# Designs tried in a protein design run: peptides against a protein of PDB entry 6PSE. Part 25

Target 1, 78 residues: chain A of PDB entry 6PSE
Amino acid sequence: PSEEEEYARLVMEAQPEWLRAEVKRLSHELAETTREKIQAAEYGLAVLEEKHQLKLQFEELEVDYEAIRSEMEQLKEA

## One batch from the design tools (peptide; made by RFdiffusion4, then SolubleMPNN)

Design b1_p12_1_s4 (from b1_p12_1, 5 letters changed)
Fold by OpenDDE base, seed 5:
Structure b1_p12_1_s4 (fold): chain B 78 residues (1-78), chain C 78 residues (1-78), chain A 12 residues (1-12)
Amino acid sequence: as target 1 above (78 residues)
Amino acid sequence: as target 1 above (78 residues)
Amino acid sequence: SEIEEFFRRLLE
């Protein structure tokens, strides 16, 4: 039998005291996992913003680079 | 009484059938929330990698830019 | 980084 099937059987055959304890355990784990999920989302957004700012800086540098490159090319052709 | 206190009382006074249903509900929510947490973490790592690659490209362009800038400066001074 | 390690921990 799979662990899932074994767990299902345990729940089905358990006494009320065990079931109450399991509700408490699961509620606690759910709360913790939810907090972690939210924090992960917040961090993800922060990293996205950092990447976006870096992209803006990169594009600005590309413009400056092409300006100098073009000027240099003009001087060489003259 | 707070919702938490009311819920605690409900769990304490509940019949086994309700408790089994609550275990099932909480298990399901925990599984879903866990998947969402994992997805958020995987996405976050992907964005971090993208940011890192962008940083490398940016630094490479800075080197190229300074090379051209320096060459241009030398030509102007000559 | 701290954020990277956090994400990695969530995947353990």
Scores: peptide ipSAE 0.670, ipTM 0.873, DockQ to the pose 0.978
Fold by OpenDDE base, seed 4:
Structure b1_p12_1_s4 (fold): chain B 78 residues (1-78), chain C 78 residues (1-78), chain A 12 residues (1-12)
Amino acid sequence: as target 1 above (78 residues)
Amino acid sequence: as target 1 above (78 residues)
Amino acid sequence: SEIEEFFRRLLE
């Protein structure tokens, strides 16, 4: 049997004391996992913002670069 | 009492059938939340990689820009 | 980075 099936059997055969402890354990793990999920989402948004700012800087530099490139090209063609 | 305290009381007074159902519910929620956490982390890493690639492109452009800028400056100083 | 390490930890 799979671990999941074995666990299901354990739950079905468990005494109330074990079940209460398991509810407590699962509640704790759920709370921790939920907190981690939220934090991951927040960090993800922060990285997205950083990437966005970097993109803006990159585009600004591209504009400046093309301006100088164009000027240089004009000088070389003269 | 807080909802948490009320829930704790409910768990303490619950019959085995309710407890088994609660274990099942919590296990399901934990599995879903864990999957969401993993997805969030994977997405975050993807964005980090995109930011990294963008940073490399930005730095490459900076090098090219400084090269042209320097050349242009030399021409102006001549 | 710290954030990267956090994400990696979540995937362990």
Scores: peptide ipSAE 0.670, ipTM 0.875, DockQ to the pose 0.976
Fold by OpenDDE base, seed 1:
Structure b1_p12_1_s4 (fold): chain B 78 residues (1-78), chain C 78 residues (1-78), chain A 12 residues (1-12)
Amino acid sequence: as target 1 above (78 residues)
Amino acid sequence: as target 1 above (78 residues)
Amino acid sequence: SEIEEFFRRLLE
C-alpha cells in the first residue's frame, strides 16, 4: 500500500485522542506553511519592484546613449 | 472567547467522525498551501534571475556609454 | 542574497 493509503487507514482506525493530536499537528504545520507562503509572496513583490526600478534606469540610459551616439555619428559624417 | 479558543473547544468535544473529517480537511489545505509556497519560491527565483540579467545588461551599457562620452569630450577639447 | 536564500530554503 502507498504511504497515502497507509495514512488513510491510520486515520480511520485511530482513537479520538490520536485524532485530536493529529488535528493539532496539522494545524500547526498549516500555520507555518501559510506564513512561509506569505513571506515568499512579499519578497517576490519586493524583487519585482527592484527589477522595475532597474528597468527604468536602463531605459533612461538607453535614451541618453542613443542621443550621444547619434550626435557622434553626425559629427563624423560632417 | 477567541476564535482560537472556540475552535480548541470544538476539537476537544468533537466526535471521532468529525475529527477524521477535520484531519482530511487540514491535510488537503496543507497540501494546497505547500504547493502554493513552492510555486511562489520558484517564481521568486525566476524574477531574481531576470533582475540579474538586466543588471548585467545595464552595466554593459554603462561601459559603452562612458566610452562614447569620453571620446566625445576629447574631440570637443581638441 | 537573503531573499534568494529564503526562496531556496522553501524549495528544500
Scores: peptide ipSAE 0.669, ipTM 0.873, DockQ to the pose 0.979
Fold by OpenDDE base, seed 3:
Structure b1_p12_1_s4 (fold): chain B 78 residues (1-78), chain C 78 residues (1-78), chain A 12 residues (1-12)
Amino acid sequence: as target 1 above (78 residues)
Amino acid sequence: as target 1 above (78 residues)
Amino acid sequence: SEIEEFFRRLLE
């Protein structure tokens, strides 16, 4: 049997004391995993914002670069 | 009593059938939350990589911009 | 970075 099937059998045959302990264990793991998920989402949003700000700076520099490039081209052709 | 205390009492007084159902419920929620955590982490790493690539492009453009700016300044002063 | 390390830890 798979690990999942063995676990299912354990739960089915377990005494109430073991079941209560397992509920406690799972609740704890769920709480920790939930905190990690939330933190990951928060960090992800922060990185997205940083990327967005960098993109804005990049686009502004592109505009300035093209302006100077165009002016330089005109001066060289004259 | 708090929600946590009420839940703890419920677990303590529950019958084996309820406890088995609760183990199943918590296991399911843990699995889903774990998947969401993993997805958030993978997405975060992807955004970090995109930000890094954008930063490299930005720095390259800065170098090119300064080169043209300097050349333009020299031409105007001459 | 710390954020990158955090994400990597979550995937271990």
Scores: peptide ipSAE 0.669, ipTM 0.874, DockQ to the pose 0.983

Design b1_p12_2_s1 (from b1_p12_2 with R3I)
Fold by OpenDDE base, seed 2:
Structure b1_p12_2_s1 (fold): chain B 78 residues (1-78), chain C 78 residues (1-78), chain A 12 residues (1-12)
Amino acid sequence: as target 1 above (78 residues)
Amino acid sequence: as target 1 above (78 residues)
Amino acid sequence: DPIREFFESLLE
């Protein structure tokens, strides 16, 4: 039998005391996993914001670079 | 009483049939939340990589910009 | 990178 089927049988045959303990265990794991998920989302947003700011700076530099490049090219061609 | 305390009492007084259903519910939520957590982590890593590549491109452009700026400044001062 | 390490720790 698969692990999932074995677990299902265990739950089906379990006494109330075991079931209460399992509810407590699962509740704890769910809370922990939820906190981790939320924290991952928060960090993800922070990195996205940093990347966005960096992109803006990059685009500003590209504009400045092209301006100087163009001026330099004109001077060389004159 | 707090929601947490009320839930604890519910679990304590619950019949086996309710407890089995609760185990099933919590197992489902845990599986779902775990998948979401993993997705968030994978996405976060992807954004980190994108930011890193962008930073490298930015630094390369800064080098090129300073080279042209310096040359232009020298020409103007001559 | 602590953020990278955190994300990696969440992967199964």
Scores: peptide ipSAE 0.671, ipTM 0.876, DockQ to the pose 0.901
Fold by OpenDDE base, seed 1:
Structure b1_p12_2_s1 (fold): chain B 78 residues (1-78), chain C 78 residues (1-78), chain A 12 residues (1-12)
Amino acid sequence: as target 1 above (78 residues)
Amino acid sequence: as target 1 above (78 residues)
Amino acid sequence: DPIREFFESLLE
């Protein structure tokens, strides 16, 4: 039998005291996992913002670079 | 009373049938939240990699820009 | 990178 099937059987055959303890355990794990999920989302957003700022800097440099490149090209062609 | 206190009371006073249903509910939510946590982590790592690649491109452009800038400066000073 | 390490720690 699969672990899932065995677990389902345990739940169906368990006494109330075990069931209450299992509710507590699952509640704790859910809370912990939820906190981790939220923190991951927050960090993800922070990294996205950092990438966005870097992209803006990159685009500014591209503009400056093309300006100088074009000027240099004009001088060479004269 | 807080929601937490009320919930704790419900668990303590509940019949086995309710407790089994609650275990099922919590198990489902835990599984879903776990999947979402993993997805958030995977996405975060992907964004970090994208930012890293962008940083490398930016640094390459900086080198090229400084080369042209310096050449232009030398021509103007001659 | 602590953020990278955090993300990696969340992967099962």
Scores: peptide ipSAE 0.671, ipTM 0.876, DockQ to the pose 0.942
Fold by OpenDDE base, seed 3:
Structure b1_p12_2_s1 (fold): chain B 78 residues (1-78), chain C 78 residues (1-78), chain A 12 residues (1-12)
Amino acid sequence: as target 1 above (78 residues)
Amino acid sequence: as target 1 above (78 residues)
Amino acid sequence: DPIREFFESLLE
């Protein structure tokens, strides 16, 4: 039998005391997992924003670099 | 009474049939939330890696830019 | 990186 099937059987045959304890356990795990999920999402958004700002800075520098490079090239060809 | 206190009372007074259903509900929500958490983490790591690669590219360009800028400045001062 | 470590800690 699979773990899932065994667990299902356990729940089916369990007494109220065990079931109450299991509800409490699962509720706690759900709360913790939910908190972690939310925090991961917040961090993910922060990193994404930082990446975006970095991309903008990179593009600005590329423009400035190409301007100077072009000027230097013209001087060499003169 | 708080929602948490009301829920706790409900669990305490619930019959086995309700408790079994609640275990099933919570198990399902936990599984879904866990999947979402993992997905968020994987995505976050991917963005973080992309940001890192971008940072390296940016730093390389800064070095190249400063080299050309310095050369241009020297030419103007000559 | 604490953020990286956090993400990694969430993976099973």
Scores: peptide ipSAE 0.673, ipTM 0.876, DockQ to the pose 0.940
Fold by OpenDDE base, seed 5:
Structure b1_p12_2_s1 (fold): chain B 78 residues (1-78), chain C 78 residues (1-78), chain A 12 residues (1-12)
Amino acid sequence: as target 1 above (78 residues)
Amino acid sequence: as target 1 above (78 residues)
Amino acid sequence: DPIREFFESLLE
């Protein structure tokens, strides 16, 4: 039997005291997992913002680079 | 009474049938939330990698830019 | 990278 099937059987055969304890356990794990999920989302957004700012800086540098490159080419061809 | 206190009372007074249903509900929510947490983590890692690659490209361009800038300055001062 | 480590810790 799979772990899932065994767990299902356990729940079906369990006494109220075990079931109440299991509800408490699951509620705790759910709360903890939810907090972790939210924190992951927050960090993800922060990294996205950092990447976006870096992209803007990169694009500015590309423009400046092309300007100098073009000027250099003009001088060398004169 | 707070919602938490009311819920606790409900669990304490609940019949086995309700408790089994609650275990099933919580297990389902935990599974879904866990999946979402994992997805958030995977996404975060992907963005981190993208940012890192962008940073490397930016640093390469900075080197190239400074090289051309320096050459241009030398030509203009000659 | 603490953020990377955090994300990795969330993966099962």
Scores: peptide ipSAE 0.672, ipTM 0.876, DockQ to the pose 0.936

Design b1_p12_2_s2 (from b1_p12_2, 6 letters changed)
Fold by OpenDDE base, seed 2:
Structure b1_p12_2_s2 (fold): chain B 78 residues (1-78), chain C 78 residues (1-78), chain A 12 residues (1-12)
Amino acid sequence: as target 1 above (78 residues)
Amino acid sequence: as target 1 above (78 residues)
Amino acid sequence: DPIEEFLKALLA
């Protein structure tokens, strides 16, 4: 039998005391996993913002670079 | 009483049938939340990599820009 | 990177 099937049997045959303990365990794990999920999402958003700001800086520099490049090219062609 | 305290009472007074259902519910939510956590983590790592690549491009452009800027400055000072 | 380490830990 699979672990899933075996676990299902355990739950079906379990005494109330075991079931209460299992509810407590699962609740704890769910809370912990939820916190981790939220934190991961928050970090992801922070990095996205950093990336966005960097992109803006990059684009600004690109414009400045092209301006100077063009000016230099004109001087060389004169 | 807080929701947490109220829930704790429900668990303590619950019949086996309710407890089994609650275990099933919590297991489902845990599995779902775990998937979401993993997805959030993977996404965050992907964005970090994108940011890193962008940073490298930015630094490369910065070097090129400074080179041309310096050359142009020298020409203007001559 | 602490963020990277955290995210990687979530996948472990």
Scores: peptide ipSAE 0.573, ipTM 0.874, DockQ to the pose 0.980
Fold by OpenDDE base, seed 5:
Structure b1_p12_2_s2 (fold): chain B 78 residues (1-78), chain C 78 residues (1-78), chain A 12 residues (1-12)
Amino acid sequence: as target 1 above (78 residues)
Amino acid sequence: as target 1 above (78 residues)
Amino acid sequence: DPIEEFLKALLA
């Protein structure tokens, strides 16, 4: 049997005391996993903002670079 | 009483059938939350890699820009 | 990177 089927049988045959302990265990794991999920999402958003700011700086530098490159090209052709 | 205390009393007074249903509910929520956590982590790592690649491109452009800027400055001073 | 380390730990 799969682990899922084995676990299902365990739950079906369990006493109330074991079931209450299992509810407590699952509630704790759910709380921790939820906190980790939220933190991961917040970090992802922060990195996205940093990437966006960097992209703006990059595009500004490209404009400045092309201006100087164009002027330099004109001087060399003269 | 707090929601936590009220829930704790509910679990303590619950019948086995309710407890088994609660284990099933919590297991389902934990599985979904775990999947969402993993997706958030994978997405965050992907954005970090994109930011890193962009930073490398930015630094390369800065080097090229400073080279042309320096040459242009020398020509203007002559 | 602390963020990278945290995210990698979530996938371990």
Scores: peptide ipSAE 0.573, ipTM 0.873, DockQ to the pose 0.978
Fold by OpenDDE base, seed 3:
Structure b1_p12_2_s2 (fold): chain B 78 residues (1-78), chain C 78 residues (1-78), chain A 12 residues (1-12)
Amino acid sequence: as target 1 above (78 residues)
Amino acid sequence: as target 1 above (78 residues)
Amino acid sequence: DPIEEFLKALLA
């Protein structure tokens, strides 16, 4: 049997004391995992914002670069 | 009493049938939350890599820009 | 951005 099937059987045959302990364990793990999920999401959003700001700066520099490049090209051809 | 205290009391007084159902519920939520946490982390890492690549491109453009700017400045001063 | 939407959904 799979681990899931064995676990399901354990839960089905367990005494109330074990079940209460298992509820407590799972509640703790769920709370911790939830906090981690939220933190990961917040971090991801922060990085996205940083990337966005960097992209804007990059595009501004591209415009400035093309302006100077064009002017330089005209000076060399004259 | 807090919601946590009330929940703790409910678990303590619950019958085995309720406890088994609660274990099942919590197990399901934990599995789902775990998947979401992992996905959030993976996406965050992907964005970090994208930001890194963009930063490299930006720095290369800065070097090229400064080279042309300097050359243009010298031409105007001569 | 599908990633942004996903992350926002996790925080909802």
Scores: peptide ipSAE 0.528, ipTM 0.872, DockQ to the pose 0.961
Fold by OpenDDE base, seed 1:
Structure b1_p12_2_s2 (fold): chain B 78 residues (1-78), chain C 78 residues (1-78), chain A 12 residues (1-12)
Amino acid sequence: as target 1 above (78 residues)
Amino acid sequence: as target 1 above (78 residues)
Amino acid sequence: DPIEEFLKALLA
């Protein structure tokens, strides 16, 4: 039997006291996991914003670089 | 009474059938939330890597830009 | 990077 099947059997055969304890355990883990999920999502958004700002700066520098490169090439050829 | 206190009372007074159903519900939600947490974490790490690569490219371009800028300044002053 | 470390910890 799989672990899932074994757990299902355990739940079906459990006494009320065990079931109450399991509800408490699961509720706690759910709360913790939910907090972690939310924090991970918030961090992801923060990093996305940083990447976006960096991308804008990079594109601006590319434009400036190409302008200077082109001007220098023209000066050298003249 | 708070919602938490009301829920706690509900669990204490519940019949085994309700408790088993609640264990099932919580287990399902925990599994889903765990998957979402993992996905959020993986996505965040991916964005971090992208930002890192972009940063490296940006720094390389800055070096090239300063080199050309300096050379052009010297040529114009000569 | 503390963010990276946190995210990695979530996957451990």
Scores: peptide ipSAE 0.576, ipTM 0.874, DockQ to the pose 0.973

Design b1_p12_2_s3 (from b1_p12_2, 5 letters changed)
Fold by OpenDDE base, seed 1:
Structure b1_p12_2_s3 (fold): chain B 78 residues (1-78), chain C 78 residues (1-78), chain A 12 residues (1-12)
Amino acid sequence: as target 1 above (78 residues)
Amino acid sequence: as target 1 above (78 residues)
Amino acid sequence: DEIEEFFKKLLE
């Protein structure tokens, strides 16, 4: 049988004491996994903000670069 | 009592049928939360890669900008 | 990068 089917059988045949312990175990894993998910989301937002700031800097430099490029082009054409 | 204490009491006093249902519920939530955690991590890595590519483009533009700036400065000093 | 390492760890 698959691991899933075997686990389902164990749950069906388990005594109350085992079931209570399993509820506790699953609750703990859920709490930890939830914490990790939230932390990942927070880090993701931080990286997005960093990328946004970098994009702004890049766009500012592009403006400055085009200004100098244009000036140079005009001087060369004179 | 706190929600945590109340839940603990419910688990202790519950019948096997309720406990089995709770194991199923928690297993489902754990599976979904795990999937969401993985998705968040994958998305985070993608954003990091995008930021890295943007940084490379920014650095290339800086080099080009300084080259033009330097040339312009030399022409003005002549 | 600490954040990158964190994300990679979550995918192990």
Scores: peptide ipSAE 0.668, ipTM 0.875, DockQ to the pose 0.978
Fold by OpenDDE base, seed 5:
Structure b1_p12_2_s3 (fold): chain B 78 residues (1-78), chain C 78 residues (1-78), chain A 12 residues (1-12)
Amino acid sequence: as target 1 above (78 residues)
Amino acid sequence: as target 1 above (78 residues)
Amino acid sequence: DEIEEFFKKLLE
């Protein structure tokens, strides 16, 4: 049987003391995992913002570059 | 009493049928939250990679910009 | 942005 099936059987056959302990264990793991999920989301949003700021800087530099390129071209053609 | 204290009392006084149902509920929520955490981590890494590639492009453009700026300066000084 | 929306959803 799969681990999932074995676990299900364990839960069905367990005494109240084991079940209470399992509720406590699962509650703890859920709390930790939830905290980690939130932290990951916050970090992800921060990186997105950093990427956005970098994109703005890049686009500004592109404008400056094209301005110089155009001026250079005009000087060479004159 | 706090909700946590009330919940703890509920778990202590609960019958096996309620406890089994609670184990099932918590297991389900843990599985879902874990999946969300993993997906958040994967997305975070993807955004980091995108930011890194953008950084490389930005630095390459900076080099090109400085080259043309320097050439322009030399032409004007001559 | 799909990723941004996903992250925001996780924080709701």
Scores: peptide ipSAE 0.672, ipTM 0.876, DockQ to the pose 0.975
Fold by OpenDDE base, seed 2:
Structure b1_p12_2_s3 (fold): chain B 78 residues (1-78), chain C 78 residues (1-78), chain A 12 residues (1-12)
Amino acid sequence: as target 1 above (78 residues)
Amino acid sequence: as target 1 above (78 residues)
Amino acid sequence: DEIEEFFKKLLE
């Protein structure tokens, strides 16, 4: 049998004391995993914001660069 | 009493049938939350990579910009 | 942004 099937059987045959302990264990793991999920999402949003700001800075520099490039071209042609 | 304390009492006084159902519920939520956490981590890494590539492009443009700026300054001073 | 919306949903 698969581990999942074995676990299901264990739960069906378990005494109340074991079941209570399992509820406690699962609750703890769920709480930890939930915190980790939230932290990952918050971090992801922060990185997205940083990338957005960097993109804006990059586009600003592109404009400045093209301006100087164009002026340079004119100076060299004159 | 807090919701946490009330839940703890519920678990202590619960019948096996309720406890088994609770184990199933918690297992399901844990599985879902775990998948979400993993996907968040994967997306976070993807965004970090995009930001890194953008940073490299930005730094490359800065070098090119400073080169033209310097040449422009020399042309205008001459 | 699809990724951004995903992150936001995780925080709901």
Scores: peptide ipSAE 0.671, ipTM 0.877, DockQ to the pose 0.971
Fold by OpenDDE base, seed 4:
Formats: sequence, C-alpha cells, structure tokens
Structure b1_p12_2_s3 (fold): chain B 78 residues (1-78), chain C 78 residues (1-78), chain A 12 residues (1-12)
Amino acid sequence: as target 1 above (78 residues)
Amino acid sequence: as target 1 above (78 residues)
Amino acid sequence: DEIEEFFKKLLE
C-alpha cells in the first residue's frame, strides 16, 4: 500500500486521542506553511519591485548610452 | 472566547467521525497550501534569477557606457 | 541573498 493508503487506514482505525493529536499537528503545520506561503508571496513582490526599479534604471542608462553613442558616431563621421 | 479557543473546545468534544473528517480537511488544506508555498518559492527564485540577469546586463552596459564616455571626454579634451 | 535562501529553504 502507498503511504497515503496507510495513512488513510491509520486515520480510520485511530482512537479519538490520536485523532485529536493529529488535528493539532495538522493545524500547526498548516499554520506554519501558511505563514511561509504568505512570506514567500511578500518576498516575491519585493523582488519584483526591485527588478522593476532595476529595469527602469537600465532603460535610462540605455537612453544615455545611445545618446553618447550617437554623438560619438557623429564626431567620427564629421 | 476566541475563535481559536472555540475550535480547541470543538476538537476536545468532537466525536471520532468529526475528528476523522477534520483530519481529512486539514490534510487537504495542508497539501494545497504546501503546493502554493512551493509555487511561490519557485516563482520567487525565477524572479530573482531574472533580476540577477538584468543586473549583469546593467553592469555590462555601465562598462560600455563608461568606455564611450571616457572616449568622448578624451576627444573633447584633445 | 536572504530572500533567495528563504525561497530555497521552502523548497527543501
């Protein structure tokens, strides 16, 4: 049997005391996992913002670079 | 009483049938939340990688920009 | 990177 099937059997045959303990365990793990999920989402948004700001800076530098490149090209062709 | 206290009381007074159902519910929610957490982490890492690549491109452009800027400055001073 | 390490930990 799979681990899942064995677990299901355990739950079906378990005494109330074990079931209560399992509810407590699962609730705790769910809470922790939920916090981690939320934090991951928040960090993800922060990184997205950083990337966005970096992209803007990059685009500004591209404009400046092209301006100088163009000027340089004009000087060389003159 | 808080929602948490009420829930705790419910768990303590619950019959095995309810407890088994609750274990099933919590297991399902934990599985879903875990998948979401993993997805968030994977997405976050992807964005970090994108930011890293963008940073590298930005730094390369900075080098190129400074090179042209320096050359331009030399031409102006000559 | 703190955030990167956090994400990596979530995937362990």
Scores: peptide ipSAE 0.669, ipTM 0.877, DockQ to the pose 0.971

